# Designs tried in a protein design run: peptides against a protein of PDB entry 6TME. Part 107

Target 1, 324 residues: chain A of PDB entry 6TME
Amino acid sequence: NRLKRAYIALQAWKKAFYSDPFNTAANWVGPDVCSYKGVFCAPALDDPSVLVVAGIDLNHADIAGYLPPELGLLTDVALFHVNSNRFCGVIPKSLSKLTLMYEFDVSNNRFVGPFPTVALSWPSLKFLDIRYNDFEGKLPPEIFDKDLDAIFLNNNRFESTIPETIGKSTASVVTFAHNKFSGCIPKTIGQMKNLNEIVFIGNNLSGCLPNEIGSLNNVTVFDASSNGFVGSLPSTLSGLANVEQMDFSYNKFTGFVTDNICKLPKLSNFTFSYNFFNGEAQSCVPGSSQEKQFDDTSNCLQNRPNQKSAKECLPVVSRPVDCS
Target 2, 324 residues: chain A of PDB entry 6TME as posed
Amino acid sequence: NRLKRAYIALQAWKKAFYSDPFNTAANWVGPDVCSYKGVFCAPALDDPSVLVVAGIDLNHADIFGYLPPELGLLTDVALFHVNSNRFCGVIPKSLSKLTLMYEFDVSNNRFVGPFPTVALSWPSLKFLDIRYNDFEGKLPPEIFDKDLDAIFLNNNRFESTIPETIGKSTASVVTFAHNKFSGCIPKTIGQMKNLNEIVFIGNNLSGCLPNEIGSLNNVTVFDASSNGFVGSLPSTLSGLANVEQMDFSYNKFTGFVTDNICKLPKLSNFTFSYNFFNGEAQSCVPGSSQEKQFDDTSNCLQNRPNQKSAKECLPVVSRPVDCS

## One batch from the design tools (peptide; made by RFdiffusion4, then SolubleMPNN)

Design b2_p15_2_s3 (from b2_p15_2, 11 letters changed)
Fold by OpenDDE base, seed 5:
Structure b2_p15_2_s3 (fold): chain B 324 residues (1-324), chain A 15 residues (1-15)
Amino acid sequence: as target 1 above (324 residues)
Amino acid sequence: SELERDEELLEKARL
């Protein structure tokens, strides 16, 4: 009976395909759904004697279509991977019935609408990848209450502030890049105890960087480039003992780039170009280290190449934002 | 037909 429901769901999905360039669903015929290309069966968790559809993998199939509500009949699916297709529309609310959902990857599609709140209903979700879509609106704060290992939100149309609940996240990787996020980075960011990589690239974020960033002891990648951040870099950044890649380029930062930041023990690449920094420690100068790469291009630095003109610098440097 | 039965099932299963 469970496979019959899966059959109904998969046939409905096949009907929802507008284009299947690789004929991925060509063998989606008949009741033997476990033989379907991209469909994976396993013994049911509640009854090992029963075979159920446990996973979908249609990655890189270039399928055009939509997700029909009948997919909610795939109640045993724990792995749903359909990245790099041309699926459009919204994520069906009927997927709330997929209570075993563990990994959900709909990245690199043409999905639209608000954040798929159905993902919040999955109690066992550990991996959420919705990047490279057209999701819009506000990011629900509840996303960070989930025990997720990875949260990929980049390359969408999200246009809200970053929720303060971010500090509750146990994720090792979080991407916000290439959205329309605005406001400040929440001070609660320092509470992200498992964070390794966080990317804010190419948003409308502004204000001062919170001092609490320096509490991210496990962070290896911190990229805040291409935003509207102002003020000086927090002195607490000296606490980033494990940071390897750090990018603050293309912002409106001012002040002095300190020795304590540039001498971070694991720092391999530090880009702070295209800002309004008016000084840097000798340890921050490109070429000063063989082990570290720096870029100080297009700042307000004296005696450095490729800097902004005095005319460009003076109005900004003379009116530094006080972040205290 | 089998097709008609499947279509009926699909309709009944619409969520």
Scores: peptide ipSAE 0.029, ipTM 0.619, DockQ to the pose 0.017
Fold by OpenDDE base, seed 2:
Formats: structure tokens, sequence, C-alpha cells
Structure b2_p15_2_s3 (fold): chain B 324 residues (1-324), chain A 15 residues (1-15)
């Protein structure tokens, strides 16, 4: 009996709660699991006459606890939303039995350990949100082989390089922000044909930006701020026909910021502050446009306010990194 | 039973 298995799983989970400040699981009593708060039943896909647990929504319940392996008995669950809790430990490998998983949101919790590779076993997964946890180690390359609409990885402890498989991703939104990623952005990034928003904020990324970024025709948000990028901005950035928000601040970029970048047709905000740029086109000057906002603060620009001293600029500007 | 089989599989998959 599928509902009996669900009952066992849900009772095991209730026992795994350390704190339930809103008494969310107070009504988790008896065999009628479909009446449980945050548990949603629907007709089974294989037999419409059978009622099964199809979804869990415990968002914002502030529950402290862990995910017990008995959750693997919830084999009909397609939607699993438990964000903004205090769940700790690891994601159980037994969740591999949830072959209908479509949306998995465990964001804003206290999960630890490596990337939850069980997520890679779900053939129909479309939405993955694991942000604001303590996941660590390498990002598995296979994550980008999944047909995901969104990949939220930000605010974790992921390290090592970004996999070259990123170019295979069909996601519209990808966040890497506030991790420990290092190395260069892969050249394969230009193959992300459905990408709308990508965020690299606050990592240890370095090297030159790949020219292939200019192939991201659908990107509206590109944020590479707070990294260790060097060299000049690629001239191919003039190809970003749909970019609205662009941020390169808090890097080690040098060279000249060109008209072709600052005159991008949909550009509304371009921040390139806290770098070592030694020149900018007139179209890049803050206040030059009513439709576009620019920030050129703390560069090596002449005749601009709030720039770095000659002492800070000269050692860097005199030794430009060649990205060719 | 089906449940016993599931429990056995879960036990093998325990971390």
Amino acid sequence: as target 1 above (324 residues)
Amino acid sequence: SELERDEELLEKARL
C-alpha cells in the first residue's frame, strides 16, 4: 500500500524533528497522511483511482532536524519544497527511489557534505535549489547534463573549477555566487543557448574572461563581480544584445572600456568599479546617459573622481596581462 | 511483502 509506505516515511521524519516551533507536524497523526499539514496528495500517474503523496511543502516552517532514510519510501513525490528550515546532515541516498522528482528545493537550511549526487539520479528533474547551505567540494560535471530550467548553487562551500560541461546546460538561470570556485570561466560558456541570468559573485575565479561570453545572446544579467579576473574586457562583449545588468566590479581588470560595450542596446546598469581600467569611452562616463547607469569608481581613470592613486595604479597598469 | 522489500533496500542505502 503506497499510503502506508508514506505513513511510515512521514512518521520517521516527524521523529527526526528536533524542533517544530510552529507545530507544523502537530496534525501528523494517524493513517490519513493526505490530511497532514504540508503533505499533498494526488491521483497516481499509473492509476488515477489510487491516491498517493505527490508533494511536500514545508517552506518557512523553521523546523530543526534531519532527513531520515525512510523518506525513500515517498516514491510518488514529484515536488519536494522544504526551504527556510534548519534541517541538517546530508541528503539521503535513499531519495534515489523518488524517480518522479521534478522540483527539489532544500535551500536555506544547514545541509553539509558533498554535492547531493542523488539529484543526478532523478531523470525528470527540472528545478534544483540547494543555495544557502554548507555543501562543499567539487561540483560534479554531470549537473550540466541535466535538462534543468534553473540551477541555484549560491551561498555554499563549493570549490575547485567550474566544469567545462557548463556549455551543455539548458538552464535559463545559474547561480555560482558566494562559493569558493577557482580557475577560469570555461570557454564552453558561450554554448549556453538558453541562458538568461548567470551570477559568479564572490568567488576565487581568475584569468581572462573568455571571448565566448559574447555568444550569450539571450543573457539579461551577467555578474562576475568580486573575483580575481585580469586583462581587458573581451571585445566580443559587444555581442550581448540583450544584457540589461552587467557587473565586473571588484576584480583586477585593465585596459580601456569601449563604446561598443557601453552602448549595448538594452544595457541599463553597467558597474565596472574597483578595477584598474586606465581609460573609458565618453559613453561609459556616469551621467552621460539618462537611460543607463554606470559606475567607474576606484579605477585608474584620468580626470574622474574617486579613483585609485598613481601609486596603486602604476604597478598594475604598467604590466597589463595579455589575454591573446 | 512490498514494504519489507522497500525496507531492505532502504537499509542497504543507509548512509
Scores: peptide ipSAE 0.024, ipTM 0.595, DockQ to the pose 0.018
Fold by OpenDDE base, seed 1:
Structure b2_p15_2_s3 (fold): chain B 324 residues (1-324), chain A 15 residues (1-15)
Amino acid sequence: as target 1 above (324 residues)
Amino acid sequence: SELERDEELLEKARL
């Protein structure tokens, strides 16, 4: 019965293919769905004597098409990996029936519409990758209430502010890069207890960086480049004991880059170029360390090469933003 | 059958 439902779903999906350049679904014929390319069967969790479709892997198949609602019949699927295709349309609401969903990767496709809220209905979801699509609108705050290990949202059309619920996230990796997020980074960010990597690259984020960033003790990668951040770097960044890669480039930061930041014990790369910093500690100077790489290009630093002109600097530096 | 119920549910979801 379960395999029959899977057969219906998979045949409906095959019918929804507009192009299958690698003939991935060529063997999708007959009731033996477990032999289908990219379809993986396993013993059912509730009955080991029953074989069910537990996983789909169509990564890099370059398939054009859409996800039909009949995919909701794949109720035993825990792994759904269909990245690097040309699937379009929306994620079907019928996927709410896939209650065992553990890893959901639809990255690098042509999906549109709002955030796929069906992902919030999966109680066991640990991995969510929806990057490189055309998802739009607000990010639902509830995404960070999920016990996810990784959240990949980059390269979409998401807008509005980052939800304050971000502090509730247990994810080790979160990407916001290349969206249209605006506003400030929530102060609750410091509560992300498992965070290792966070990327804000290429949004419309603004305001001061919250001091609470310094509470992210496990962060190894922090990239806030290509935004509209202002003010000085928080002194609390000295608390980032495990940060290896840090990027604040292409913002509107001002003030002094302190010794306490540049001497972070595990810091290997610190980029703060293309800002309006008017001073830096000697430890921040490119070439000052053999173990650390710095980039101070295009700031308002004195006696450094490749800096902005006084004409560009004066209007900004003379009007420092108070982040206190 | 369970399948028929699932199909009915899917059909309703299309409306």
Scores: peptide ipSAE 0.025, ipTM 0.621, DockQ to the pose 0.018
Fold by OpenDDE base, seed 4:
Structure b2_p15_2_s3 (fold): chain B 324 residues (1-324), chain A 15 residues (1-15)
Amino acid sequence: as target 1 above (324 residues)
Amino acid sequence: SELERDEELLEKARL
């Protein structure tokens, strides 16, 4: 009996709650699990005459607790949304039994441990949101072999390099922001055929930007700010025909910001402040366009306001990194 | 039963 298994799972979960400020689980009593607040039933895919627990939505419930292994009994769950709670501990490996998992959102919690590799076991997963947690360690390369539409990893404790398998991703949105990722952006990034938005903000990424970024024809948002990138901006960035928001601020870039970048047809905002650029085209100057916003603050530009001192610029500008 | 199997598997996962 699928609903009996669900009852066991949900009662075990209720027991795992340390605090339920909104009394969300107050009605989690009795065998009628389909009446439970935040529990959604639907006809089973294999037998439409049978009701099963198909979804959980406990978003914004401020519940403190953990996810017990008994949640593995919720084998019919396709939607698991528990964001903006205070759940702690690890994601149970028993969730591997949830083979119908389609959307998994555990964002804005207190989860710890390594990347939840159980997510890799879900064959139908399309949406993965684990942002705003305390997940740590390496990102498994296999995450990008999944046919995901969105991957939210930001605001965690992930470290090491970004896997080269990123080029295999079919995701339209990927966030790496506010982690501890290091190394270079893989050259395979240009193979992300469906990419619309990618965010690298606030990591320890370094090296030159790969030329292959220019192959991201569908990207609308590209943010690489607050890293340790060096060298010149790739000339191939002129290929970003649909980019609207571009941010390279707070890096160690040098060289000249070209017309080919600043005249991108869909570009609305381009921030390249807090670098060591020593020149810019007239089209890159803030105020040069009414349709585009630019920020060139705190570079090594001549005849521009709010630039770095010669003392700050000379050591970096005199030793440009050759990315060729 | 399937339930018993699942319970046994879950118990093993706790060890």
Scores: peptide ipSAE 0.029, ipTM 0.646, DockQ to the pose 0.018

Design b2_p15_2_s4 (from b2_p15_2, 10 letters changed)
Fold by OpenDDE base, seed 2:
Formats: structure tokens, sequence, C-alpha cells
Structure b2_p15_2_s4 (fold): chain B 324 residues (1-324), chain A 15 residues (1-15)
């Protein structure tokens, strides 16, 4: 009996709670699991006459505890939303049995360990949110082989380089922000077909920006701020026909910020502050447009306010990195 | 907060 298995799983989970401030699991008593708070039943896909547990929603319950292996008995669950809790430990490998998993949201918890590779085993997964945890180590390249609509990895402890397989991703939104990623952005990034928003904020990324970024025709948000990027901005950025928000601040960029970038047709905000740019086109000057907002603070620009000193600029500007 | 922004982004991305 599928509901009996669900009962076993849910009771095991209740026992794994250390704290339930809102008494969310107070009514988790008896065999009628479909009446449990945060548990949602639906007709089974293989037999509409059978009722199964199809979804879990414990968002914002502030529950402290862990995920026991018995959760693998919830084989009919397609939606698993447990964000904004205080769950700790690792994601159980037994969740591989949840072959219908469609949306997995464990964001804003206290999970640790490597990337939860069990997520790679779910053939129908479309939404993955593991942000605001303590996941660490390398990002598996296979994550981008998945047909995901969104990938949220930000605010973790991931290290190493961004996999070259990123170009295979069909996700509209990908966040890498506030991790420990290093190395260059792969040239394959230009092959991302459905990308709308990508965020690299606050990593240890370095090197030159790949020219292939200019192929991201559908991107509306591109944020590479707070990294160690060097060289000039690629001239191919003029190809970002739909970019609205662009941020390159807090890097080590040099060279000239061109009209072709600042006059992008959909550009609303362009922040290139806290770099070593030694020139900018008139169209890039803050206040030059009513429709666009620019920030050129703390560069090596002449006749602009709030710039770096000559002493700070000279050693960097005189030795520009050649990205060609 | 940044968390709130991310939540909004997540909701936007859901199909």
Amino acid sequence: as target 1 above (324 residues)
Amino acid sequence: SELKKDEELAEKARK
C-alpha cells in the first residue's frame, strides 16, 4: 500500500525533527497522511483510482532536524518544497527512488556535504534550488546535462572551476553567486540557448571574459561583479541585444568602455565601478541618459569624480592584460 | 534582502 509507505516515511521524518516552533507536524498522527499539514495527495499517474502523496510543502516552517532515509518511501512525490527551515545533514541517497521528482527546493537550510548527486538521478527534474546552504566541493559537470529550467546554487561553499558543460544547459536562470568558484568562465557559455539571467557575484573567477558571452542574445541580467576578471571588455558584448542589467563592478578590468556597450538597446543599468578603466565613451557617463543608469566610480578615468589615485592606477593601467 | 530577491527569481522561473 502506497499510503502505508508514506505513513512510515512521514512518521520517521517527524521523529527526525529536533524543533517544530509552529507545531507544523502536530497533526501528523494516524494513517490518514493526506490530512497532514504540508502533505498533499493526488491520484496516482499510473492508476487514477489510487490516492498517493504527490507533494510536500513545509516552506517557512523553521523546523530543525534532518532528512531520514525513510523519505525514500515517498516514491510518488513530484514536488518537494522545504525551504526556509533548519534542516541539517546530507540529502539522503534513498531519494533516488523518487523518480517523479519535478521540483526540488531545499533552499535556505543547513545542509552540508558535496553536491547532492541524487538530484542527477531524477529523470524529470525541472527545478533545482539548493541555495543558501553549506554544500561544498566541485560542481558535477552532469548538472548541466539535465533539462532544467532553473538552477540555483548561490550562497554555498562550492569550489573549483565552472564546468565546460555549462553550454549544454537549457536553463533560463542560473546562479553561481557567493561561492568559491575559480578559473575562467568557459567559452562554451555562448552556447546556452535559453539563458535569461546569470549571476557570478562574489566568487574567485579570473582571467579574461570570453568573447562568446556576446552570443547570449536572450540574456536580460548578466552580473559578474566581485571577482578577479582582467583585460578589456569584449567587443562582442555589443551583441547582447536584450540585456537590461549588467554589472562588472569590483574586478580588475582595464581599457576603454565603448559606445557599443553603453548604447545597447535594452540596457537599463550598467555598473562598471571599482575597476581600472582608463577611458569611457560619452554615452557611458553617468547622467548622460534619462533611460539608463551608469556607475563609473573608482576607476582610472580622467575628469571624473571619485576615481582612484594615479599611484594606484599607474602600475595596472601601464600593464594592460592582452586577452587576444 | 538578497534572499527575498532570490525567492522572487525562483518564482519567476517556475513553470
Scores: peptide ipSAE 0.101, ipTM 0.839, DockQ to the pose 0.894
Fold by OpenDDE base, seed 5:
Structure b2_p15_2_s4 (fold): chain B 324 residues (1-324), chain A 15 residues (1-15)
Amino acid sequence: as target 1 above (324 residues)
Amino acid sequence: SELKKDEELAEKARK
């Protein structure tokens, strides 16, 4: 039966634990898997008279171990939350059998290998959190074809470019931060109709910001700091009617920061420090508003404190990148 | 600190 399969899976998992500091699996004994700490049962969707393991929550258990292939026997699991552990290895492909997977959170672990493509096999997946691991390689374009609400990829070792399919994403939150992504932000980004927060912090992204960013009407947080972006800020950024937090710091931007950007109606924090901007509107000056916070530190601005030297500015400012 | 921030973000994003 289904609970017997779950028992096999959970016992295999317990065996795969190297360390259980809080003795989380201490009560993982016997056939009554529904009594196991961190294991949650519910009536099966296909047969309400049958009790099945529907969820796993081992968050913050600091367990060291790996995910054995027998976890594929947990075919009724819809919620898999094992963040803040020390699980290592790869996500087993046998998890493809968990066709009800709705939320998958393996964040803050020690997983390695390529993107867990098994996540692409889950038709009902809405929440994917694989942040703070050691996943590497390319991000499969298909991830953005899925109807996900949230995609957390930050703090991994992902490389390559950001897929153009990003525009197809219906996610409200997407994080790319602290990876090794390179290339340009795809122009299709403007098609992310449900996007509220997107974070590109600390990658190797480059080129000009696409004008299409200005089409992100619902975005409240846009952070592209600590990359290699060049050129001027797109004038279309004036279209970010709902942006509250905007960060372009630690790039190679040039040009003039305009009133149209700094006077965005919902803008509360705008950081454009550590670039090569050679001018800013009065509305962009830190302290010019009580409602908005600006940081223009370490640019090429005149009559402002803490700016780069002329020697440092001249070579860059005199050779502005044309993004047109 | 960063982890905690991300956790809060994740929780907010859950529906």
Scores: peptide ipSAE 0.190, ipTM 0.869, DockQ to the pose 0.918
Fold by OpenDDE base, seed 3:
Structure b2_p15_2_s4 (fold): chain B 324 residues (1-324), chain A 15 residues (1-15)
Amino acid sequence: as target 1 above (324 residues)
Amino acid sequence: SELKKDEELAEKARK
């Protein structure tokens, strides 16, 4: 039966624990898996008279170990939350059998290898959190074809470009921060109709920002700091009617920071420090508003404090990248 | 602290 399979899976997992400092699995004994700490049972969707393991929550258990293939026997699991542990290795392909997977959170672990493509096999997946691991390689473009509410990829070792399929994403939150992504932000980004927050912090992204960013009407947080972006800020950014937090700091932007950007109606914080901007509107000056906070530090602005030297500015400012 | 921020973000996005 299903609980018997769950028992096999959970016992295999317990055996795969190298360290359980809080003795979380101490009561993982016997066939009554529904009594196991961190294991949650519910009536099966196909037969309410049958009890199945529907969820795992081992968050913050500091467990060291790996995920054995026997976890594929947990076919009724819809919620898998094991963040803030010390699990290592790869995500087993056998998890493809968990067709009810709804929320998958393996964040803050020590997982390695390529993107866990098994996540793509879950038809009902809505929440994917794999941040703070050591996943590497290319991001599968198919990830954005899924109807996910949130995609957390930050603090990994992902490389290559951001797939153009990003525009297909229905996620409200997407994090790319602290990876090794390169190339330009795809122009298709403007098609992300449900996007509220997107974070690109600390990658190797470059090129001009696509004008299509201005189409992100629902975005409240846009952080592209600590990359290699060049050129001027798109004038279309004036279309970000709901942006509250915007950060372009630590890039290679040039040109003039306009009123149309700094006067965005919902803008609370706008950081454009550590670039090569050679001008800013009065509305962009720090202290110009009580409702908005600006940081223009370390640019090429005249008559502003804490700017780059002429020596640093001249080579860049004199050769602005034309994004047209 | 970044982890905490991310957790908050995750919770916010979670439906």
Scores: peptide ipSAE 0.100, ipTM 0.836, DockQ to the pose 0.922
Fold by OpenDDE base, seed 1:
Structure b2_p15_2_s4 (fold): chain B 324 residues (1-324), chain A 15 residues (1-15)
Amino acid sequence: as target 1 above (324 residues)
Amino acid sequence: SELKKDEELAEKARK
């Protein structure tokens, strides 16, 4: 019996709670699991006459505990949302049995260990949110081979380079922010055909920005701030016809910020502060446009306020990195 | 907060 298995799983989970401040699981008593708070039942896809546990929503419950392996018995779960709790440990491998998994949100918890590779086993997964945890190690390149709509990886402890497979991703949103990623952004990034928003904030990324970024025709948000990027901004950025928010601040960029970037048709905010740019087009000057916001603070620009000193600029500006 | 922004982003991306 599918509900009986669910009962076993949910009771095991309740036992794995160290703290339930809001008494979320207070009514988790008895075999009627469909009445459990945060548990949602629906007719089974394979048999509409059978009721199954199709979803879990324990978002914002502040529950402390771990995910026991018995959760693998919830084989009909398609929606698993446990956002903003205090769950710790690792994601159980037994969750591979949840073959209907569609949305998996364990964000804002205390999970540790490597990337939860069990997520790769779910054939129908569309939404993966593991942000704000303590996942570490390498990001499996296979994650971008999956037909995901959204991938949230930010605020973890992921290391190494961003996989070249990123170009295969069909995700509209991908976040890498606040990890320990290093190396260059792969040139394959330009192949992300559905990308709308990508965030690289606060990593150890370096090198030149790939020219292929300019191929991201549908991108509306591109944030590469707080990294170690060098060189000039690619001229191909003029191809970002739909970009609205662009941030390159807190890097080591040099060169000239051109008109073709600052005059992008849908650009609303362009922040390139805290770099070593030594020139900007008039269209890039803050206040030059009513509909666009620019920030050129702390660069090496002449005749602009709040710039770096000559002493700070000279060593960098005099030795520009050639990205060609 | 950054978390709030992420939540908004997640909601927007959710289909």
Scores: peptide ipSAE 0.166, ipTM 0.865, DockQ to the pose 0.928

